# Peptides against a protein of PDB entry 3V4O, part 180

Target 1, 234 residues: chain A of PDB entry 3V4O
Amino acid sequence: DQPLAKDKVALLIGNMNYREHPKLKAPLVDVYELTNLLRQLDFKVVSLLDLTEYEMRNAVDEFLLLLDKGVYGLLYYAGHGYENFGNSFMVPVDAPNPYRSENCLCVQNILKLMQEKETGLNVFLLDMCRKRNDYDDTIPILDALKVTANIVFGYATCQGAEAFEIQHSGLANGIFMKFLKDRLLEDKKITVLLDEVAEDMGKCHLTKGKQALEIRSSLSEKRALTDPIQGTEY

## One batch from the design tools (peptide; made by RFdiffusion4, then SolubleMPNN)

Design b2_p26_1_s4 (from b2_p26_1, 11 letters changed)
Fold by OpenDDE base, seed 1:
Structure b2_p26_1_s4 (fold): chain B 234 residues (1-234), chain A 26 residues (1-26)
Amino acid sequence: as target 1 above (234 residues)
Amino acid sequence: MELGLQSFAPLQSKDEKPKVYPKMEV
């Protein structure tokens, strides 16, 4: 029996025009490409670029309002970020230099809020660096997550490592999106799909020894991004 | 800003050998 989604909602954020940090280029193209793909998968997609802290928090709040029992929620982020003690922090474009956790959005906190909505699937695709921020001495004490067995993290890079984008005279995808976009429409369990993306990325000579996809999942069901929305199946 | 439907310049070819830069402050 094929799993069904109550609905499918995605929030895509691409931050590139930072005020106090190096500018990026890939997030623009990556968000655009992913938007088109997710729409083909019948996701309701909200795509935003260059968000301030205030705007990011508002976007997440609005995203959470669209989530409910059985809804598939997908959060994609491309931009600067860091990871302290297993917690991922997305950096807004107006973040100070140096930035700290108080200036950033914690992904695990968003996950906690998604769990409260009793979502059917929680997918995080994080195309950001995962190096420790030495300027942030805070150890976040987060509430324990519920055991929902419906969580999938696709990290563009390994823990403690950097994520990369391609820079040339023209527009290009980040390394993660370069490979993700080729497989995203496949009717496969999301973890299987990401595993294949990881293998493809592993063959890339540009990132050997520098960047590798990491999948972290507690997903116990064969759920795919291609799963039909309840009431639309024939 | 909200991302609207728009046209983009052609993407770089997968066969190109561009430079790779980290998504962090270096």
Scores: peptide ipSAE 0.037, ipTM 0.554, DockQ to the pose 0.038
Fold by OpenDDE base, seed 4:
Formats: structure tokens, C-alpha cells, sequence
Structure b2_p26_1_s4 (fold): chain B 234 residues (1-234), chain A 26 residues (1-26)
């Protein structure tokens, strides 16, 4: 039996115009393209660009309000970020230099809140660097996550590594989105889909030795982004 | 123009530290 989603909701954040950090280009295109793709998959999509800390927190709060039992939740982030002790931090555009955890949004905290909503699927697509931030000495005491077996992380890069975008005179995708967009509409288990994206990235000479997709999942069911919404006439 | 997979375009790290250009005192 094909799994059904009660609903499908996505929050897409692309941060480019940082005040105290290098500006990025790809998030604009990446968010736009992903928005169009997810809409084709019947996601309710909220897409936002260049969010301050306050705006990001509000966006996440609003996103969480749309989640409920059996809802598919997808969070996409493109921008600066870091990873300390297995915790991923998204950097708002108004973050100071150096930024610290208090200035950023912790993805694992968002996951915890999503779990409280009893979501059917939690997908995180994180197109950000995963280097350790030595200026952040905060050891997060995160509450233990529930064992929900419905979690998928697609990291644009490996732990401790950087994510890249292509610098062209025109608008170009980030490396992750370049490959993700080609497969996103496929009717496959999300982990299988991401694995294929990883293989595609691995075949690209441009990214060899520079960027590799990491999939971290605890997904016990064959859930896909293409899964129909409950109550929709097939 | 779809950037073909063979684009030799330089990759920019998203975490590239801003090069602090020393303000040369003129």
C-alpha cells in the first residue's frame, strides 16, 4: 500500500545578501526552482529570501503551525551555515561576524518540534557548509529526539566540508540543487532519490574531491515526495 | 543557457571568509 500524506508543506529559505559575510548568488535560483518543483508535487510551499534571525524564527514558527499528524514537512535551506557536534546551524543574513549559535537556527531543534507534531515525514535539505565554527563554544544539550523513523537529511556536503555554488556571470544553481532538480519529481522513496542524486554528483568532475552529498536517514517506510495527499481523488 | 555538466566555472565556497582587506592608510 502506497503511503499517503495528510498534507505536504515545505519551507524554503535562501539567504544571499549577508551583512557581515560573503554574499551568495545561487540561493535565489535554487529556491525558485525548488518552489516550482515542489508545487508540482502538491506541496504547500512558503519560499523566503534573505531572512534576518527574527524573520527566520517567525518563518519556522509559521511552518510548524502548518504541520500536524501525518503531514509531510520539508525544510530547505540555502545559505551560510555550520555544524557543531552534529547540530546544523542556519545563518541569518543579519548574523554577526563571527556568528554563534545564539544568532542562528538549529535544525535539530526544528526537527524536535516537527516530531511533536507527529508528522508523517520530515525532510531536511541543507545546502550549506558543515564546517565546525570554532567561535561557537556552545555545547548544545539537546533533548533526545523521539524515535519516529520518518527523518531524512540531505546534506549538500559531507561533515566538516564546504558547499559550493557555480560562479558565472549569470544566475546558476548551487551544486546540490543542480543535481537534485533533475530527480526531485521521480516517484521513488526519498532516500533512494537522494542516493541517485549523490551518484550524479559523484560523476561530476567539477565536484570530485570538493563536494559530496551525505544522506542521513531513519525512514522505515517507503515514503516519497510524490506520495498523494489523503482524500485526493487518484 | 543550461550550464552543461562540463562547466569549468570556478566553485565558490559558501563559507569563504571575507578577505579582510587591510585598510591601507593613504
Amino acid sequence: as target 1 above (234 residues)
Amino acid sequence: MELGLQSFAPLQSKDEKPKVYPKMEV
Scores: peptide ipSAE 0.026, ipTM 0.494, DockQ to the pose 0.066
Fold by OpenDDE base, seed 3:
Structure b2_p26_1_s4 (fold): chain B 234 residues (1-234), chain A 26 residues (1-26)
Amino acid sequence: as target 1 above (234 residues)
Amino acid sequence: MELGLQSFAPLQSKDEKPKVYPKMEV
């Protein structure tokens, strides 16, 4: 029996022109290419670049309004970030130096809100660093997550490690997107697809010993990004 | 061909980002 999505919605955020932090280049290309791929998969895609804290929070709120029972939700982020105590924080372009949790968006809080929508699938693709921010001593008290068995995290790098972009002539992808884009359209369970991306990254001499993909999932059903939308024939 | 890698790590100080320049055979 083919799994069906009620709808498919994606929010893509690429932050590169930071005011108080080093500028990035890859998020522009990465967001563009991922947008095109997800649209081929019949996702409704909202793609945004260089968001302030206020704009990021509003974008997430609007994204959540598009989610409902059985909807596939995908959040992609490329930019600066950090991870404290298992919580991932996305850094807005207007964040101060140093930044703290109150200046950033917590991914796990977004997940909690997505669970309340009774979504069919929750996918997070996070192309950011996962090092601890020593300037932030806040221990977030997060409400316990529900057991929904429909969650997939694709971290561009290992816990406590850095993510990278390729520096050469012209614009190029981040390391994660370089490999993800070659597999994204495959009709496979999303965790299997990401595992193949991890293998591709591991075979590349450029990234060996520098960056490795981490997959964290609780997915009890064979859900794929290629799953058809209910009421449509493919 | 030699390609450079630039870290996404935000700088909380005036220090430069770490860079890596691995060699890849094409």
Scores: peptide ipSAE 0.031, ipTM 0.523, DockQ to the pose 0.624
Fold by OpenDDE base, seed 5:
Structure b2_p26_1_s4 (fold): chain B 234 residues (1-234), chain A 26 residues (1-26)
Amino acid sequence: as target 1 above (234 residues)
Amino acid sequence: MELGLQSFAPLQSKDEKPKVYPKMEV
């Protein structure tokens, strides 16, 4: 039988107008398009742009309050970021130059808190760079994650690599969202869906050898973003 | 900034070769 979600909640963050870092363009369009798609999938979506550190932390706290046992939680982030020792850090728009861990939000810490809520599915879509930040030598000591077998990471790029956006005279998607949006509504296990996105992205000559989607998952059930919410199935 | 009901310009497909830039400070 098709798995059921208790509820479906998404937090989408797009940071573009950085104070001390290069401005981005794609997050605006990417967050907008993803919002529309996730709403079609009956997600309760909170979409925010250009968040300060304080605002990002508050948004995450509010998001966590909406999570409970069996709820599908999705966090999407588009903006500047880095990865140190396997930990992903989202960079707020008011982050200093250079930024460090104390200025940023650690995705794995959010995951830990989501696990405490006993969520049915935890999806992270991270459209950010994953290069090492040499200005941050902190080795984070994180609490061990629970074995929940319900975690999916869609990294827009490979470990140690950069994520890209297309610059045109008009608004354009980031490379990841360009391909994700074409498949997101498909009724497939989320890891299978992302794998197909990876294949489509692999055909893009613009990012060939520069950017590739990485999927990291322990998902033990055939859960999809299309899974119906309990009591609403027909 | 919360995304309310906002209209955004549609994705423009141009025949021009798009330039790709990293989402990080270079």
Scores: peptide ipSAE 0.035, ipTM 0.553, DockQ to the pose 0.038; fails the geometry check

Design b2_p26_3_s1 (from b2_p26_3, 13 letters changed)
Fold by OpenDDE base, seed 2:
Structure b2_p26_3_s1 (fold): chain B 234 residues (1-234), chain A 26 residues (1-26)
Amino acid sequence: as target 1 above (234 residues)
Amino acid sequence: KEEEIEKLYEEALKLGDKGLQSFSPE
């Protein structure tokens, strides 16, 4: 049977104009491109740029309100970030230097909340660095996750590594988005799709030995971003 | 726009590491 989504909702966050950290450029274009693609996939997309901690938390809260049983939820983030002890942290534009976990949004906490909504699919596309933040040695105690088998993480880079953007003549594009956008509309299981993106990225001479896509998933069903919405005709 | 991105990629290939910007806070 073809898996069905009750609805499809995506929150896209691109942080570029950091107050206390280097500015980025690619998130603007990357969010725009991904927005257009996800809309073609019938996602309800909320795209936001340059969010403070307060705004990011509010955006996530509003995003969660749109989630319900069987809904496909997708969170995309492009910006500064770090990973400590397997926990991914998205850095708001007003984060201090150095930032700590209390200044950032923990992706795994968001996942926990998404699970409580009994979503049909939880996809995280994280276009951020995954280097350890040495200025934060705190190990957060996270709530235990449920066994929902509907989780997919697409990390733009591998653990402990950096994510990159290409820049020339005022235009910028993230390496991850460069390859993701070519396959995102394909009717394939999301993990298979991302695996193909990983292979494409692996052929990129620019980021050879610097950036590699990592897929972490617990997905027991053949769920695709192209899956029809319940009650609709395709 | 897609053509511009492709051109960007081609130019980045010529630039090598100089065409890359890390998302690192450093």
Scores: peptide ipSAE 0.280, ipTM 0.795, DockQ to the pose 0.734
Fold by OpenDDE base, seed 4:
Structure b2_p26_3_s1 (fold): chain B 234 residues (1-234), chain A 26 residues (1-26)
Amino acid sequence: as target 1 above (234 residues)
Amino acid sequence: KEEEIEKLYEEALKLGDKGLQSFSPE
């Protein structure tokens, strides 16, 4: 009764060197660490840094081409972002100030496209702020999502809150990744794994009252990142 | 399918120092 993945593909994006917004530091290390971990989990990983809008869209398009029925897809993003009306927007490094939805990539749109591929699991790890963007008054009208029961969102922070990074001896690390990396290799249902990460993060006095992991999931099967890949071609 | 993987690889290469990629064995 061990769940199997047809294949496992991950796209990791870390945006730091923004042109019109404050620069970040943690995404570099966070992407690196997550890359190494996911490779140990037999994910095919593409890790990209400092992507423009054009580059991000291309990366997502290519990522989607690798998805198919039963494939595990994981999207990780570290960078600036915002959330309006329940929609998460990843901000490219060349986004204007202020940025709007048309300048950014909507995660829910990506999810829709992933669902069309009939993936076995869709995991989103979003290490970004989730504050409302008051400069964007557009109300996204997104297509209804399918009922696939294979969706997991790991938000580095709760709605309306910020995600933070810590620095030690010149090394920056996101709070989310700091705790995620300690458990990512565990053979547990992904939602259970993230719940444990949330608990660990909750013990961090540095971010108490400021950042809390949010898990949003519709996962009806015991899917884990450690699930083996089928011996057959996907 | 291998072609799609190659395309993703190529796109990553175009980004130069901004990109890293690895593919698990089939």
Scores: peptide ipSAE 0.047, ipTM 0.515, DockQ to the pose 0.020; fails the geometry check
Fold by OpenDDE base, seed 3:
Structure b2_p26_3_s1 (fold): chain B 234 residues (1-234), chain A 26 residues (1-26)
Amino acid sequence: as target 1 above (234 residues)
Amino acid sequence: KEEEIEKLYEEALKLGDKGLQSFSPE
């Protein structure tokens, strides 16, 4: 039987104009491109740029309120970030230098809250670096995740590595988004789709040996971003 | 903008590492 989504909701965050860290350029275009594609897939999309810690936390809270049983939830983030002890941290634009986990949003905490909503699918697309933050020795005690085989992580880069953007003549585009956009509308299981994106990106001579897509998933059903919304005839 | 992005990619290939910028805060 064709899998169905109760609804489709996406939150896209692009942070560029950091106060105490190097400014980025690609998130603007990347968020724009992904917004247009997800809307073609009938996602309800909220796209936000340059969020402070307070604004990011509020945006995530509002996003969670839109989730419910059977809903497909997608969180995309482009900006500065780090990974400590398997936990991914998104850095707000007003984060201090150096920043600590207390100043950032932990993705795994968001996942835990999404699981409580009994969502049909949880997709995280994280376009950020995954290097360790040596200035933060905090080991967060996170609540144990439930066993819900409906989780997909698409990391723009592998653990301990960096994510890159291409820049020329005032235009910038993330490497991850460059290849993701070509496949995103395909009617395929989301993990299969991302695997094809990984192969495409692997052929990029610019980032060979520097950036590689990593897929981390626990998905027991053939769920796709193209899955119809309940009540809709396809 | 799709055409411009493709051109950007082609030019970046010519520039090599000079056409890349890391998302790293370092």
Scores: peptide ipSAE 0.260, ipTM 0.780, DockQ to the pose 0.700
Fold by OpenDDE base, seed 1:
Structure b2_p26_3_s1 (fold): chain B 234 residues (1-234), chain A 26 residues (1-26)
Amino acid sequence: as target 1 above (234 residues)
Amino acid sequence: KEEEIEKLYEEALKLGDKGLQSFSPE
């Protein structure tokens, strides 16, 4: 049977103008492009740029309020980040230098909260570096996740590696988004779609040996971003 | 804009590492 979504909701965050860290450029264009694509897929999209810690936490809270049983939830983040002990941390623009976990948002904590909403699909697209933060010695104690078999992580880069953007003449685009946008509208299982993106990105000579897409999933159903919303007529 | 992005990619290839910016805070 064709899988159905009760609704589709996406939160897109692009952080560029950091106060105490190097500024980025690509998130502006990347968020814009992804917004347009997800709207074509009938997602309700909230796109935000340059969020402080307080604003990011509020945005996530509001995003969670839109989630419910059977809803497809997608979180996209482009900006500075790090990964410690398998946990991904998104860095707000007002984060101190150096930043620690208490200054950042843990993606896995957001996932836990999404599971409590009994969502139909949880997709995380993380366009950030995944290097360890040596200034953060905190060992995370996270609550155990439920077995929901509806989780997909698309990491722009592999563990311990960096994510990159291309820049020329004032224009910038993330390497991940460069290849993701070409396939995002395809009617395929989301993990299959991302696998094809990974192959396309793998042919990029600029980032060969420096950046590789990693897919981490626990998805037991053939869920696609193109899945129709329940009660809608076409 | 899509055409501009494609040109950006081609120019970045010519520039090599000079055309890349890491999302790293370093």
Scores: peptide ipSAE 0.285, ipTM 0.800, DockQ to the pose 0.714

Design b2_p26_3_s2 (from b2_p26_3, 14 letters changed)
Fold by OpenDDE base, seed 1:
Structure b2_p26_3_s2 (fold): chain B 234 residues (1-234), chain A 26 residues (1-26)
Amino acid sequence: as target 1 above (234 residues)
Amino acid sequence: DEEKIKKLYEEAEKLGDKGLQSFSPE
């Protein structure tokens, strides 16, 4: 039977103009392109750029308020980040140098909160570096996640590796988004879709040996971003 | 749900006024 979403909500964050860290270029275009695609998939999309810690936390809070039982939630992040002990941290533009976990947003914490909303699908697309932050020696104490079997992580790069952008004539685009945008509208299980993106990305000679898409999922149902929304729309 | 959606968009707009760049569905 065709899976249905109660609603579809996406929060897209692109951080570029960091105060104390190298500036990025690709998130602007990447967020824009993904916004347009997700809208075609009937997602309610909020896209924000260059968020401070306070603003990011507020955006996530508001995003969570839109989630409910059966809702498809998608979080996209493009910017600086790191991964310590399997936990992904998104870095706000006003983060100090060096930054620590208390200055950043933990993706797994957001996931926990999404699980509490009994969402139908939780998709995280993280276009950020995943190197360990040696300046952060904090071991996060996180509550155990529920077994919801509706989680998909698309990491733009492998653990311990970096995510890259390409630049042509002043225009920058992330490697991940370059390949994701070609398949995002396909009516396929989200993990299958991302797997195909991974294969396409693997053919890119520019990032061979430097960047590879990693998919981490616990998805027991054939859920797709193209799944129809149940009920009436305004 | 509609009210919550409205609030989210309003917050996004507020952030935009603070110098952030937002892509509003409106």
Scores: peptide ipSAE 0.040, ipTM 0.566, DockQ to the pose 0.022
Fold by OpenDDE base, seed 5:
Structure b2_p26_3_s2 (fold): chain B 234 residues (1-234), chain A 26 residues (1-26)
Amino acid sequence: as target 1 above (234 residues)
Amino acid sequence: DEEKIKKLYEEAEKLGDKGLQSFSPE
């Protein structure tokens, strides 16, 4: 009675060395740690760092080619970002200052394309700030999403807030990844797993009042990252 | 599709060759 994945594919992007924006440090370690964990879960993982706009778009395109009916797709992003009118934008390292939506990748557009592939599960883990970009007042017109009941968003921070990294002994780690990595291998419905991560993060005194995990989901089945793969690998 | 997977990894490697850091299995 356990749900089955036709395949499990993940794309991890960590942007740190921005050309026109403050550099980050945590994405390096965060992407590495998440890569290791997802591979233990039998995900096919591609992990990339410091992508330009073109490279990010290409990576997403290639990622989408691996998706098909019943496939579990996971997109993780760590870097600069913003959220305007409920749409999340990932910022490439070559984005101008200030950046606008046309310089960035819209996560909801990627979701739309994933839905067209009839995926079994769509998971987005977004470790980025979610503050509004005041330099971009464009209201994007997005295609309506289908009702697939297989979508999970894990936002490292709540709406309008920032995502943070901590540094200790010369090593940086994102707050989100700090807590996510402790639970990611658990055999639980992904939304339940993330809820527990949220609770753990809530106990962190460093980010109280600054960062809180937000989960948005439409998941009608007990889908877990630990779900076994059945069917032909492609 | 194994070929598609291979292509994705190859692209990741190419990006790495261009000065990016990749955790591709290649």
Scores: peptide ipSAE 0.048, ipTM 0.579, DockQ to the pose 0.022; fails the geometry check
Fold by OpenDDE base, seed 4:
Structure b2_p26_3_s2 (fold): chain B 234 residues (1-234), chain A 26 residues (1-26)
Amino acid sequence: as target 1 above (234 residues)
Amino acid sequence: DEEKIKKLYEEAEKLGDKGLQSFSPE
């Protein structure tokens, strides 16, 4: 009765040292912490920091090559970003100011490619701002997504809002990761898990009125990050 | 499959200290 993953792979990207944008601090720690947690969940994890556009695209391409039927794919991104017309864009460290869609990686495009691989689960954890980029007026005409019912988006913040980091004693941690890490190892449906994270975040006075987790999902099966890998991986 | 994994990690290695590589426990 328990769902099984053919394999579990994760790509974690943390961009901090932007050339033309404010530098961030939290992604370093966040990527590190998430890496360790996902390893405990038997994910094959590649974690990368401060990627240029070219490097990000290459990383995503290689990540996609690991995806196949029934594979659990998880993409985590921490860095600058924006959302235009429902499309999320991850900003590389070498993006110009202002950046535009052609300088960034569209998450929905990645999702489309993941769907083509017939993955068992697609999880996107996006720790980035979701404000509209007024300098990018391009309306991407994306092909309609397939109905796969295996998609989960965990946005660190709600649409149009910002994501924040907490600094303490010289360390910085994203607010999203602060709460996510406490529950990530729980054997629960991923949407339920994220919902609990959302509640935890909501109880924190530091985030009230500032940052709220948004869950967007189409998940028809009780898939969890803790789901075991099939004896035959491939 | 193993080759695909290798390629991913090779790409990460090319990035040097920008990347952290991890394999699932056997």
Scores: peptide ipSAE 0.032, ipTM 0.546, DockQ to the pose 0.021
Fold by OpenDDE base, seed 2:
Structure b2_p26_3_s2 (fold): chain B 234 residues (1-234), chain A 26 residues (1-26)
Amino acid sequence: as target 1 above (234 residues)
Amino acid sequence: DEEKIKKLYEEAEKLGDKGLQSFSPE
């Protein structure tokens, strides 16, 4: 029997209009496109743009309230970010310059909370830079993660690298989303799907040597974003 | 779809730094 989702919930955050940092363009379209795709996959999608720290924390809290045993949770973030010591930090639009961990949302902390909900699948799609923040030398003490074997990280770029957007005719799309959107609806294990996206991205001459998709996963079951919701017929 | 994206960009540019923008679940 294929895995079933109790429900499927996604929170999409696109931060563009930063107060103290360079503005971005791609998150708008990327969030929009991903929203449409995830809805086709029967996800309940909440999409938000340009969130302050307060708003981001509230959004995550509300997202977590929608999670429960067996629920598929997907968090997508497009915006500024950094990675220190393996911890990913999403930067709110009102973050100071320089920002520190206390100004940002730690993805791994969110993961911990998702695990407490006994979710069926936890997917993080992080379209952000992953350079180290030299202005933050603190190592957050994170709660220990459970062994749930239901975690997938799709990083738009590799550790220490930047994520890029392409612009054409006034439009901008993230490189990650450019390739992700072509495969997202495929009925494949999510890690396999992302691997194919990585391969597609690797053929992009524009970002050769600049951006590469990184997949980090602990997924022991063949779970796909296309998995049916329990109690429904497909 | 392409037209929708264009419109979305146009609207976003007009909104500027208004702050929080959301897409309601459908």
Scores: peptide ipSAE 0.048, ipTM 0.514, DockQ to the pose 0.046

